Peptides against a protein of PDB entry 5A53. Designs and how they scored, part 7

Target 1, 230 residues: chain A of PDB entry 5A53
Amino acid sequence: LVENVKQALFIPGQSCNKNLHDIMVDLSALKKPDMKRFNRKNDIHPFEDMSPLEFFSEKNDCSLMVLMTSSKKRKNNMTFIRTFGYKIYDMIELMVADNFKLLSDFKKLTFTVGLKPMFTFQGAAFDTHPVYKQIKSLFLDFFRGESTDLQDVAGLQHVISMTIQGDFQDGEPLPNVLFRVYKLKSYKSDQGGKRLPRIELVEIGPRLDFKIGRIHTPSPDMVTEAHKKP

## One batch from the design tools (peptide)

Design b1_p10_1_s2 (made by RFdiffusion4, then SolubleMPNN; from b1_p10_1, 7 letters changed)
Fold by OpenDDE base, seed 1:
Structure b1_p10_1_s2 (fold): chain B 230 residues (1-230), chain A 10 residues (1-10)
Amino acid sequence: as target 1 above (230 residues)
Amino acid sequence: KLTHYLEFVP
């Protein structure tokens, strides 16, 4: 069963500002063509009432949503939501640190829309810690795109790198997740007749450092249902 | 199904 590509809906919250809008535009560009953006602000508070998000999920046929909000307590907050059967599966707040860089801050490189990114995850906690496991799951799910059995190396354009910023112990605040996007650049090295293809990673943006906020985890029943192979 | 994308483990 080829799962349909999950569609993402980007929603400006009532408190969405220019910076968040720009971040939204840049991040959503990586999800093209499987992305919708609302142009209007919506007063949604997902941790208080999830029903508007479930409504939007169903009405837009989007199982992925990103709510853009900003407050003093939760500045540059991207709430990532996944739905299953148009019901909330999980949510996580990822607050973008002020040191973010937009695509415009990097050298403009042409890229093909719709190519799947590769992912790299740096930090053991991505495999062991429940929050980072959720983040890993979320981003892999978010950017999965079309299932191609064949890794067409020719289709490999981007690498998304996610790094846990430093080590942490139990009970310590969770380190930020460093989100980086690179383009594979192939250079023909004319070194003395041996064309060794030199592949370089060039950062293309956006550059986002995510501070982890509130989390909603799925019920055990929803986990079971979401993992059922049809 | 969470399809494991190819983790490029460096």
Scores: peptide ipSAE 0.015, ipTM 0.569, DockQ to the pose 0.297; fails the geometry check
Fold by OpenDDE base, seed 3:
Structure b1_p10_1_s2 (fold): chain B 230 residues (1-230), chain A 10 residues (1-10)
Amino acid sequence: as target 1 above (230 residues)
Amino acid sequence: KLTHYLEFVP
């Protein structure tokens, strides 16, 4: 079963500003060619009414959505939404800290569009804590791309690194997730007549620190349905 | 479902 590549829809909310727009452009560039962006602002409040998002999911055939909003309480808020059968599966608010860096803040490196990222996750909570498990699942699903049977190492271009910022105990506020993107750069090193390949990771951006906000989790029935192999 | 996880185990 070749699962179709999940399409992402980026939606500027009514409170979307220039900074959020720039973040949206840069993050969505990593999802090309499987990405759509709305140019118009839409007044959507997903934790109050999910119906507009379900409508957009169906009309645009997108099972992934990102809503860009900003307020005093929830500054630079990216709400990540997944749908199953065009119904809301889960949602999570990830607020971008003010120390963000755009692609323009890094050395411009050429990259091939549509190559799958590799992922690294730093922090035990990504495998044990329900919120961080959801974040891990979300980003892996978001950037999975086409199912290819051949691991062509030549097709590996970039690494997405996600780090939980520090340790925490039960009842403490959840630490931020540090989102970093690196390009794999191969150099021909001539050492003593032997060409040894030198590989380096170079940060290419965007650089985002995510503060965790509100979460919507799927019902047990939706989980069972989403995991049913056809 | 080959999710290319390079788990860098530390």
Scores: peptide ipSAE 0.016, ipTM 0.563, DockQ to the pose 0.315
Fold by OpenDDE base, seed 4:
Structure b1_p10_1_s2 (fold): chain B 230 residues (1-230), chain A 10 residues (1-10)
Amino acid sequence: as target 1 above (230 residues)
Amino acid sequence: KLTHYLEFVP
């Protein structure tokens, strides 16, 4: 059973500002063509009432949503939401630090729309800590794209790198997650008559440092249902 | 669905 590509809906909240809008545009560009954006602000508070998001999920046939809000307490907040059967599965707040870089801050590189990213995860907690496991799962799910045959190396265009910024112990604040995007550039190198493929990574943006906020985790029953193979 | 992970083994 080939699962359909998950569609993402980007929603500007009532407190969405220019910076968040620009971040939304750049991040959503990586999800094309499987992305929708609302042009109007919507007054949604997902940790108070999830019903509007479930409504939008169903109405737009989007199992991925990103709500853009900003406040003094939660500046540049991107709430990532996943749904299963148009019901909320999980949510996580990821606040973008002020040191962000947009695509316009990097050398303009052409990219093909719809090519799958490769992922790298740096930090043991991505495999052990529940919050970072959720982040890993979320981003892999968000950018999974269409199933391509393993033989299509030509479809490898870019790498998304996610790094936990430093070590932490139990009870300490969770370190930020550094989000970086690189394009693969292939060179023909002739070293001593041997043609060796040389691959370089060029950062293309956006560059985002995510501070972790509130989370919503699914019920055990929802987890079981979501993992059932049809 | 195989997500291509580049594991940088240090």
Scores: peptide ipSAE 0.018, ipTM 0.589, DockQ to the pose 0.268
Fold by OpenDDE base, seed 5:
Order: structure tokens, then sequence, then C-alpha cells
Structure b1_p10_1_s2 (fold): chain B 230 residues (1-230), chain A 10 residues (1-10)
């Protein structure tokens, strides 16, 4: 069963600013060709009314959505939404810290569109804590790309790294998630006639530190239905 | 399906 690649829709909210727009452009570039961007601002408040997002999901055939909003309380907020059967499955607010870097802040490297990223997750909580498990699931789902059985090693272009920033205890604020993107750079080292492939990771951007905001979790019934393989 | 997650578990 070739699972169809999930399409992402990037939606500027009414409060979308220039920084968020630039972040949207750069992050969405990693999702090409399976990405749509709205050019118009939309007044959407997903934690108050989910219906507009469900409508957009169905109309655009996008099971992934990112809403770009900014307020004093939730600055540079990227609300990541997943739908199942065009109904909201889960949502999470990820606010981009002010120390973000755009693709333009890095050395431009050639990039092939449509290659599947590799992922690295740093922090035990990605496997144990419900919020970080959701984040892990979300980003894996977001950038899964085509289910190719034969990942041609030649198709490995970039790594997305996600790191939980520090340790935390129960009841403490959840640490930020550090989002980093690296390109694999292969060097032919000519050491003593043996061409040892040297692989280096070069950061290409964007660089985003995500502060965790509000979360909507799926009902147990929706979890069961979404995990049913057709 | 081998999703090559390089889990760097520290």
Amino acid sequence: as target 1 above (230 residues)
Amino acid sequence: KLTHYLEFVP
C-alpha cells in the first residue's frame, strides 16, 4: 500500500507578521512539493472554533495544516494541526523564539526538492512524555514524504534534528524544542588511496526554537481509527 | 518500514 503523501497547508492568520511569514516560507520550503500556502490572512482561532480548519482541510485535501499567528501572549505562534477524515485529530501551538534564523542566514547550498529528510530526536521525553511524543509523531508525520521501500542512499539529503532543551521535572514548564536542519555533505577523502566517504552535517536552516503552547489531543476513538491501516 | 530515525539517545 503506497500511502499517499500528506499535503500541508500553511495559513497566515489575521495576526501573521513579517517574521512569521518568512518563517512560514522557509519551513514550507522543506515540505515542497507537498505544500500549499495561502497568500491571504484568515481570521482563524482553532482553540475556539475548529470548523474553518476542517473546511480548509477538506477543500484543499490537506491533512496537515500550520496556522501562523502572533500575539503578546503567543508570539510567533505556529499552530500545527492534523486532520483525520478532514476532522481535527490533534493540534499543538509551537511558538518560535526570537533567536530564529532564516535560510538566508545560512550559506546557500543546493537542495533537491522532494527528498525525504532523516530525523534525529534528542531527549528521552520524546518517547515517554505525552506532549513530546505528540511533537515527535507530528514532525515525523509532517515530513514523512513518500513511503519508498528502497530509500536509495543517494536520496539522503538532509537531517532534521529535534532536541528538548534541558531536563525538567513533573510540574515544571516544558522545555523548548530546538529544531535544526542539516544537509549531508559528502567528501571524498583521499587518504592513502582509500577513498573513505566523509559525511559532514552542515546547518542550512531554518533554525527554530519552539516554545510549547496549547495542545488538543485526539479522542481514544480517533486514535484507534487513525491507526487502522486500510 | 525502516524509518531511519537516527535516535541519538545520549
Scores: peptide ipSAE 0.021, ipTM 0.592, DockQ to the pose 0.269

Design b1_p10_1_s3 (made by RFdiffusion4, then SolubleMPNN; from b1_p10_1, 6 letters changed)
Fold by OpenDDE base, seed 1:
Structure b1_p10_1_s3 (fold): chain B 230 residues (1-230), chain A 10 residues (1-10)
Amino acid sequence: as target 1 above (230 residues)
Amino acid sequence: MLIDYLEFKP
């Protein structure tokens, strides 16, 4: 069963500013061609009323959504939403720290649109802690392209690195997640007559440090239904 | 008003 590639909808909220718009443009570029963006701001408060998001999911056939909002309490907030059967499955607020870098802050590199990124996760909590497990699941699901049986290594041009910023104990505030995007650059090293292909990672952006905000977790029933392979 | 207007930027 070839699962259809999940489509993402990027939604500017009413409080969306220029910085969030720029972040939205850059992050959504990594999801091309499986991405839609609204041009106009929408007044949506997903933790108060989810019904507008369910409506947009159904009307746009998008099971992934990102709402861009900003307030004094939740500055540069990206709410990531997943739906199942056009109903809210899960949500998480990821607030972008002020130290962000856009694609324009890095050396322009040519890349092919639509190639799947490889992910790397740094931090044991991505496998053990429920919030970080949700983040891992979300980003893997968000950037999952067409299931090709052949990992064409030739098609690997990007690596997305997600790092938990430091260790933490139970009851401590959850550390930020450092989001980094690299391009794999192969070059022929002429060192010593053996043309060994050398691979370098070049950061291409965007560079985002995510502060974790509010979460919505799916019901056990929705988890069961979403994991049913037909 | 909910706006479902999509912009496809190539």
Scores: peptide ipSAE 0.010, ipTM 0.503, DockQ to the pose 0.023
Fold by OpenDDE base, seed 4:
Order: structure tokens, then C-alpha cells, then sequence
Structure b1_p10_1_s3 (fold): chain B 230 residues (1-230), chain A 10 residues (1-10)
């Protein structure tokens, strides 16, 4: 079964500011062409009432949503939402640290729209800890793109790197997740008559450090339904 | 609608 590419909806909340708007624009550029953005602010509080998000999911045919809000307690907050059958599956708050870099802070590079990124995950907790497993799942799902035959190396353009910032013990605050985006640059090296392909990674942005906030996890029944192969 | 988790196993 070839799944249709998941569409993302970016929603400015009532407290959305210029910095969040700029971050939204840059992050959503990586999801083109499978992205929509609202132009108006919406008063949505997803951890109080999820119904508006389910409505927007259905009306826009978007199974991925990102709500942009900011407060003193939750500055530069990106709430990532996934739906299944237009019902809330999971949610996670990821707050962008003030040290963020926009695409304009990097050397302008041309890129082809719609190419699937490769992912790298650094930190054992991405495979063992439930919160980091959810983050890994979310970003893989968010940027999955079109099903291309993985054999076409010519289609490899971007690497998204996600790193857990340091070690932690049980009961400690969860370390930030460092989000980085690179472009692959291939060089022909002629060393000693052997053409060895040399690949370099060039950071292209955005650069985001995510602080983890509130989480909503699906019921076991919803997990089972979401994983049923038709 | 399956959430196909593409585990890229290296």
C-alpha cells in the first residue's frame, strides 16, 4: 500500500509573534509542496480543547499540524499534532530556544522541492525513551515525502540531524533536541587515478534547539487502529 | 491508514 503523502497545516496561534512566524516560514519550506499555512491567528488551546484541531484536520485534509504560540512559560512553542482519521493521535510541545538560526543566516543554496530528506538520530534515548521515540516517529512521519525508490542516490539532497543534548537520568528534566538541516554536496576526487566520490555536508538551516514541553499520547486502542494494515 | 514508520535500519 502506497500511502498518500501526509499534508501539514501550520497554524499561528493568538500569541504568535514575528520570530515564530519566521521560524514557521522556514520550517514549512522544508515540507513544500505538502504544506498549508493559515494567514490569520487562531485562538487554539490544544491541551484544553482538541476539537478545533480535529475540525481543521478534516477541513484542510491535513494529518499533520503545527500550532505556533508564545508565552512566558512556553516561549516560541511549536505544538506538533498528528491525527488519525481526523482524530487526535498524539501531540508534543517543542519550544524553540532563542539561539535559533533562520535560512537567511546561511549561504543560499538551491534545492529541489519535494525530495525526501535522510535522517540521523544521535542519542540512545531515541530508541528506548517513550518521549524521544515519539519525537523520532513524529519527524520521520512529518518529512516522509513521496515514496521514491531508495535506490536513486541522485534524489538524496537533504540530511536532517536530530541530537539529544547530553545525558540524563530518570526523573531529571529531558535534554533539548538539536535540529539541524544539511545539504549533500558531492565532489569528484581524482586521487591517484581512483575516482572516489567525496560527499560533504553543508548546513542550510533552519537551526533549532527544541525544549520538550507537554505531551499527549494515544490510547492503546488508537495505536492498534493506526497500525492496522488494510 | 497505516502510520508506516520507516525505520531506516542502516
Amino acid sequence: as target 1 above (230 residues)
Amino acid sequence: MLIDYLEFKP
Scores: peptide ipSAE 0.017, ipTM 0.545, DockQ to the pose 0.158; fails the geometry check
Fold by OpenDDE base, seed 5:
Structure b1_p10_1_s3 (fold): chain B 230 residues (1-230), chain A 10 residues (1-10)
Amino acid sequence: as target 1 above (230 residues)
Amino acid sequence: MLIDYLEFKP
């Protein structure tokens, strides 16, 4: 069963500012062609009422959504939403720190649209801690793309790195997640007559440090239903 | 939603 590629909808909230708009444009560029963006601001408060997001999910046939909002308490907030059967499955607020970099801050590189990124996760908590498990699951699901035959290293163009910023103990504030995007460059190194392919990682942006905000987790029943193989 | 993890074991 080839699961259809999940479509993402980027929604500017009422409080969306220029910085968030620019971040939205750049992050959504990585999801092309499987992305829609709204041009108009929408007054949505997903942790108060989820119904507008469920409506948008169904109307746009998008199981992935990103709501862009900003306030004093939740500055540069990207709420990532997943739906199952057009009902809210999970949500997480990821607030972008002010040190962000846009694609324009990096050397402009051409890239093929629609290539699946490889992910790297740094931090044991991505496999053990519920919140970081959700983040890992979310980003893998968000950028899964077309099921390409995994055998074609030739199709590997991008690496997305996600790093937990430091160690933490139970009861401590959750460290930020460092989001980095790299392009693989193959150089023919002429070292000593053996042309070994040298692979270099070049950061292409955007560069985002995510502060974790509010989370909505699915019910055990929704988890079971969403994991059923058709 | 099975994320097939390709575990690249080194």
Scores: peptide ipSAE 0.007, ipTM 0.472, DockQ to the pose 0.182; fails the geometry check
Fold by OpenDDE base, seed 2:
Structure b1_p10_1_s3 (fold): chain B 230 residues (1-230), chain A 10 residues (1-10)
Amino acid sequence: as target 1 above (230 residues)
Amino acid sequence: MLIDYLEFKP
């Protein structure tokens, strides 16, 4: 059973600013062609009322949503939302730190639209800590793309690296998640008559450091339903 | 949701 590729909807909130818009454009470019963007701001407060997001999920047939908001308390906030059956499954606020880099800050490299990224996760908490497990699950789900045969190495263009910024103990603030995007660049080295393919990773952006904000976790019932194989 | 991702573990 090939699951249909999940569509993402990017939503500018009422407080969306230029930086968030630019981040939205760049991040959503990695989700093409499975992405929609709203051009107008929408007054949505998902932690107060989720109904508008459920409405947008259904009307746009998007099980992934990203709400772009900014305030003094939650600057450059990307709320990632997943739905199941057009109902809210989970949400997480990821605030982009001011040190972000856009695609324009890197060497412009052409990329093929629709290629599935590989992921690397750095930090044990991605497997053990519930928040980081949710982040891992979210990003894997968000960028899963089409099921490609593992044999199509030619389809491997991007590596998304997600790193927990340092160690932390219980009760400490959760470290940021460092989001990095690399392109695989292959070239033939003519050293010694054997053309060994050399692969290099080139950062292409965007570069985002995510501060973790508020979280909504799925109900046990929704977890069960979402994991049912048809 | 079987996320069969090729996690390159380092």
Scores: peptide ipSAE 0.008, ipTM 0.501, DockQ to the pose 0.334

Design b1_p10_1_s4 (made by RFdiffusion4, then SolubleMPNN; from b1_p10_1, 6 letters changed)
Fold by OpenDDE base, seed 3:
Structure b1_p10_1_s4 (fold): chain B 230 residues (1-230), chain A 10 residues (1-10)
Amino acid sequence: as target 1 above (230 residues)
Amino acid sequence: MLIDYLEFVP
């Protein structure tokens, strides 16, 4: 079964500002061509009423959504939403710290649109802790793109690195997740008449440190339905 | 279906 590529919808909330807009533009660029953006602000409060998001999911045929909001309590907040059958599956708030860097802060590199990123996860909690497992699942699902049988190494362009910022114990605040994007740069090195390929990772942005906010988890029944093979 | 994406493990 080849599942269709999941489409993402980026939604400016009522409190979306220039910084959040710029972050939205840069992050959504990594999801091209499978991305839509609203130009108008929408007054959506997903943890109070999910119905507007379900409506937008169905209306736009998008199973991935990102709501951009900002307040004193939840500054630079990106709410990531997944739907199944146009119903809310899960949600997570990821607040971008003020130390963010945009694509314009890095050396401009040409890249091909639509190439799948590779992922690296640093921190054991990505496999064991329920919140970090959800984050891992979300980002893998968000950037999966088209299923290609031939992983031609030549088609590998991006690495997304996600790092848990430090160790934590039970009952402590959850550490931030450091989001970094790199491009693989191949060089032909002529050393002694032998062309040895040299590969370097170059950070291309955006650079985002995510503080974890509120979470909505799916019902056990919805998990079962979402994992059923037709 | 939520298909888990293949992790590239170097």
Scores: peptide ipSAE 0.019, ipTM 0.543, DockQ to the pose 0.222
Fold by OpenDDE base, seed 4:
Structure b1_p10_1_s4 (fold): chain B 230 residues (1-230), chain A 10 residues (1-10)
Amino acid sequence: as target 1 above (230 residues)
Amino acid sequence: MLIDYLEFVP
């Protein structure tokens, strides 16, 4: 069963600023062509009332949403939302640290729009800790793209790397997630009989360090329904 | 549907 590509909707909140807008533009460029973006600010508070997001999910046929807000307590906050049947499945606040880099801060490289990125996850907690498991699931789901049988290396252009910034114990604040984007550069090495292609990774941006904020998790029943294969 | 994504570990 080939699932349709999930569409993403980027929503500027009322408190969205220029820096967060620029981050949104660059991150959303990685989701093209499967992305919509609102130009107007919307006064949405998803942890107080989720109904506006469910409405936007249904009206725009988008099962992925990103709300951009900024406050003193939650600066450069990107709330990632997933819906199932146009109802909220899960939410997570990811606040971008001030050390961010935009695409314009890197060497401009040509890339094909719509190619599925590969992912790398660094940190054992991505497999064991519920919050980091949700982050892993979210980003894999967000950037899944079109299901092409093209396992061909020729169709692989980008690598998204996600790293947990250090170790932590129970009861400690959750470390940031370091988001990095690389382009694969293949070189024909003519040295010595076995032409193994040399692959290099070149960072292309954006560079984002995510601080974890508030989380909404689905009910066990909703998890069961969302995992049912037709 | 949350499809388990094939992790390509390089």
Scores: peptide ipSAE 0.015, ipTM 0.532, DockQ to the pose 0.211
Fold by OpenDDE base, seed 5:
Structure b1_p10_1_s4 (fold): chain B 230 residues (1-230), chain A 10 residues (1-10)
Amino acid sequence: as target 1 above (230 residues)
Amino acid sequence: MLIDYLEFVP
């Protein structure tokens, strides 16, 4: 069963600022062609009322949404939402730290639109801790492109690295997740007469450090239903 | 293909 590529909808909230807009543009560029962006601000408060997001999910046929909001408590907040059957499955607030870098801060590299990124996850908690498991699941699901049978390394253009910033114990604040995007560059290395392809990773942006905010977890019933479908 | 575990230490 070829699962249809999940479409993402980027929504500027009422409090969306220029920085968030720029972040939205750059992050959504990685989801091309499978993304839509709203140009108008929408007054949405998903942790108070989820119904507007469910409406947008259905109306736009987007099972992925990103709401861009900013406040004193939740500065540069990207709320990532997934829906199942146009109902909210899960939500997570990821606040972008002020040290972010845009694509314009890096050397412009041409890239093919629609190629699947490879993911790397650094930190054991991505496999064990429920919040980081949700983040891992979210980003894998978000950037899962078309099922190409191209097992070929030749189709690998991007690496998205997600790193938990340090160790933490139970009851401590959850460390930030460092989001980095690299392009693979193949160089012909003429080392010693054997042309071994040298692969280098070049950061292309955006560079985002995510502070974890509020989370909505799916009901056990929704988990069961979502996993029944391949 | 999302390759989960390339242990690329950044």
Scores: peptide ipSAE 0.009, ipTM 0.483, DockQ to the pose 0.235
Fold by OpenDDE base, seed 2:
Structure b1_p10_1_s4 (fold): chain B 230 residues (1-230), chain A 10 residues (1-10)
Amino acid sequence: as target 1 above (230 residues)
Amino acid sequence: MLIDYLEFVP
């Protein structure tokens, strides 16, 4: 079963600022061609009323959405939403820390649009802690792209690294998730007549440190339905 | 959906 590539809709909220707009542009560039962006601000409060997002999901045929909002309490907030059957499956607020870097802050490298990134996850909590499991699931789902035969090493262009910033105990605030994007660069090493390909990772951006905010988890029934193979 | 992502575990 070739699952259709999930389309992402980027939505500027009413409080969307220049920084969030720039972050939105850069992050959405990694989702091309499977991305739509609204140019107009929309007054959406997903944790108060989810119905506008469900409407947008259906109208735009997008099962992934990112709402860009900013307030004093939730600065540079990216709400990631997934839908199933155009109904809200899950949501998570990820607030971008002020130390973010845009694509323009890095050396511009050409990239092929539509190539699936590889992922690396650093931190045991990505496999054990419900919130980090949701984050892992979200980002894997968000950037899954087309089911390419993984055998085409030539199709490997990007690595997305996600790191939990430090250890934490129960009851402590959840550490930030460090989002980094690298391009694989192959060099011909001329060392000693055997051309061994040297692969280097070059950071290309954006660089985002995500502070975790509010979460909506799927109902057990929705989990069951979403896991049913059609 | 178990997305079998090839996690390159370093």
Scores: peptide ipSAE 0.009, ipTM 0.524, DockQ to the pose 0.278

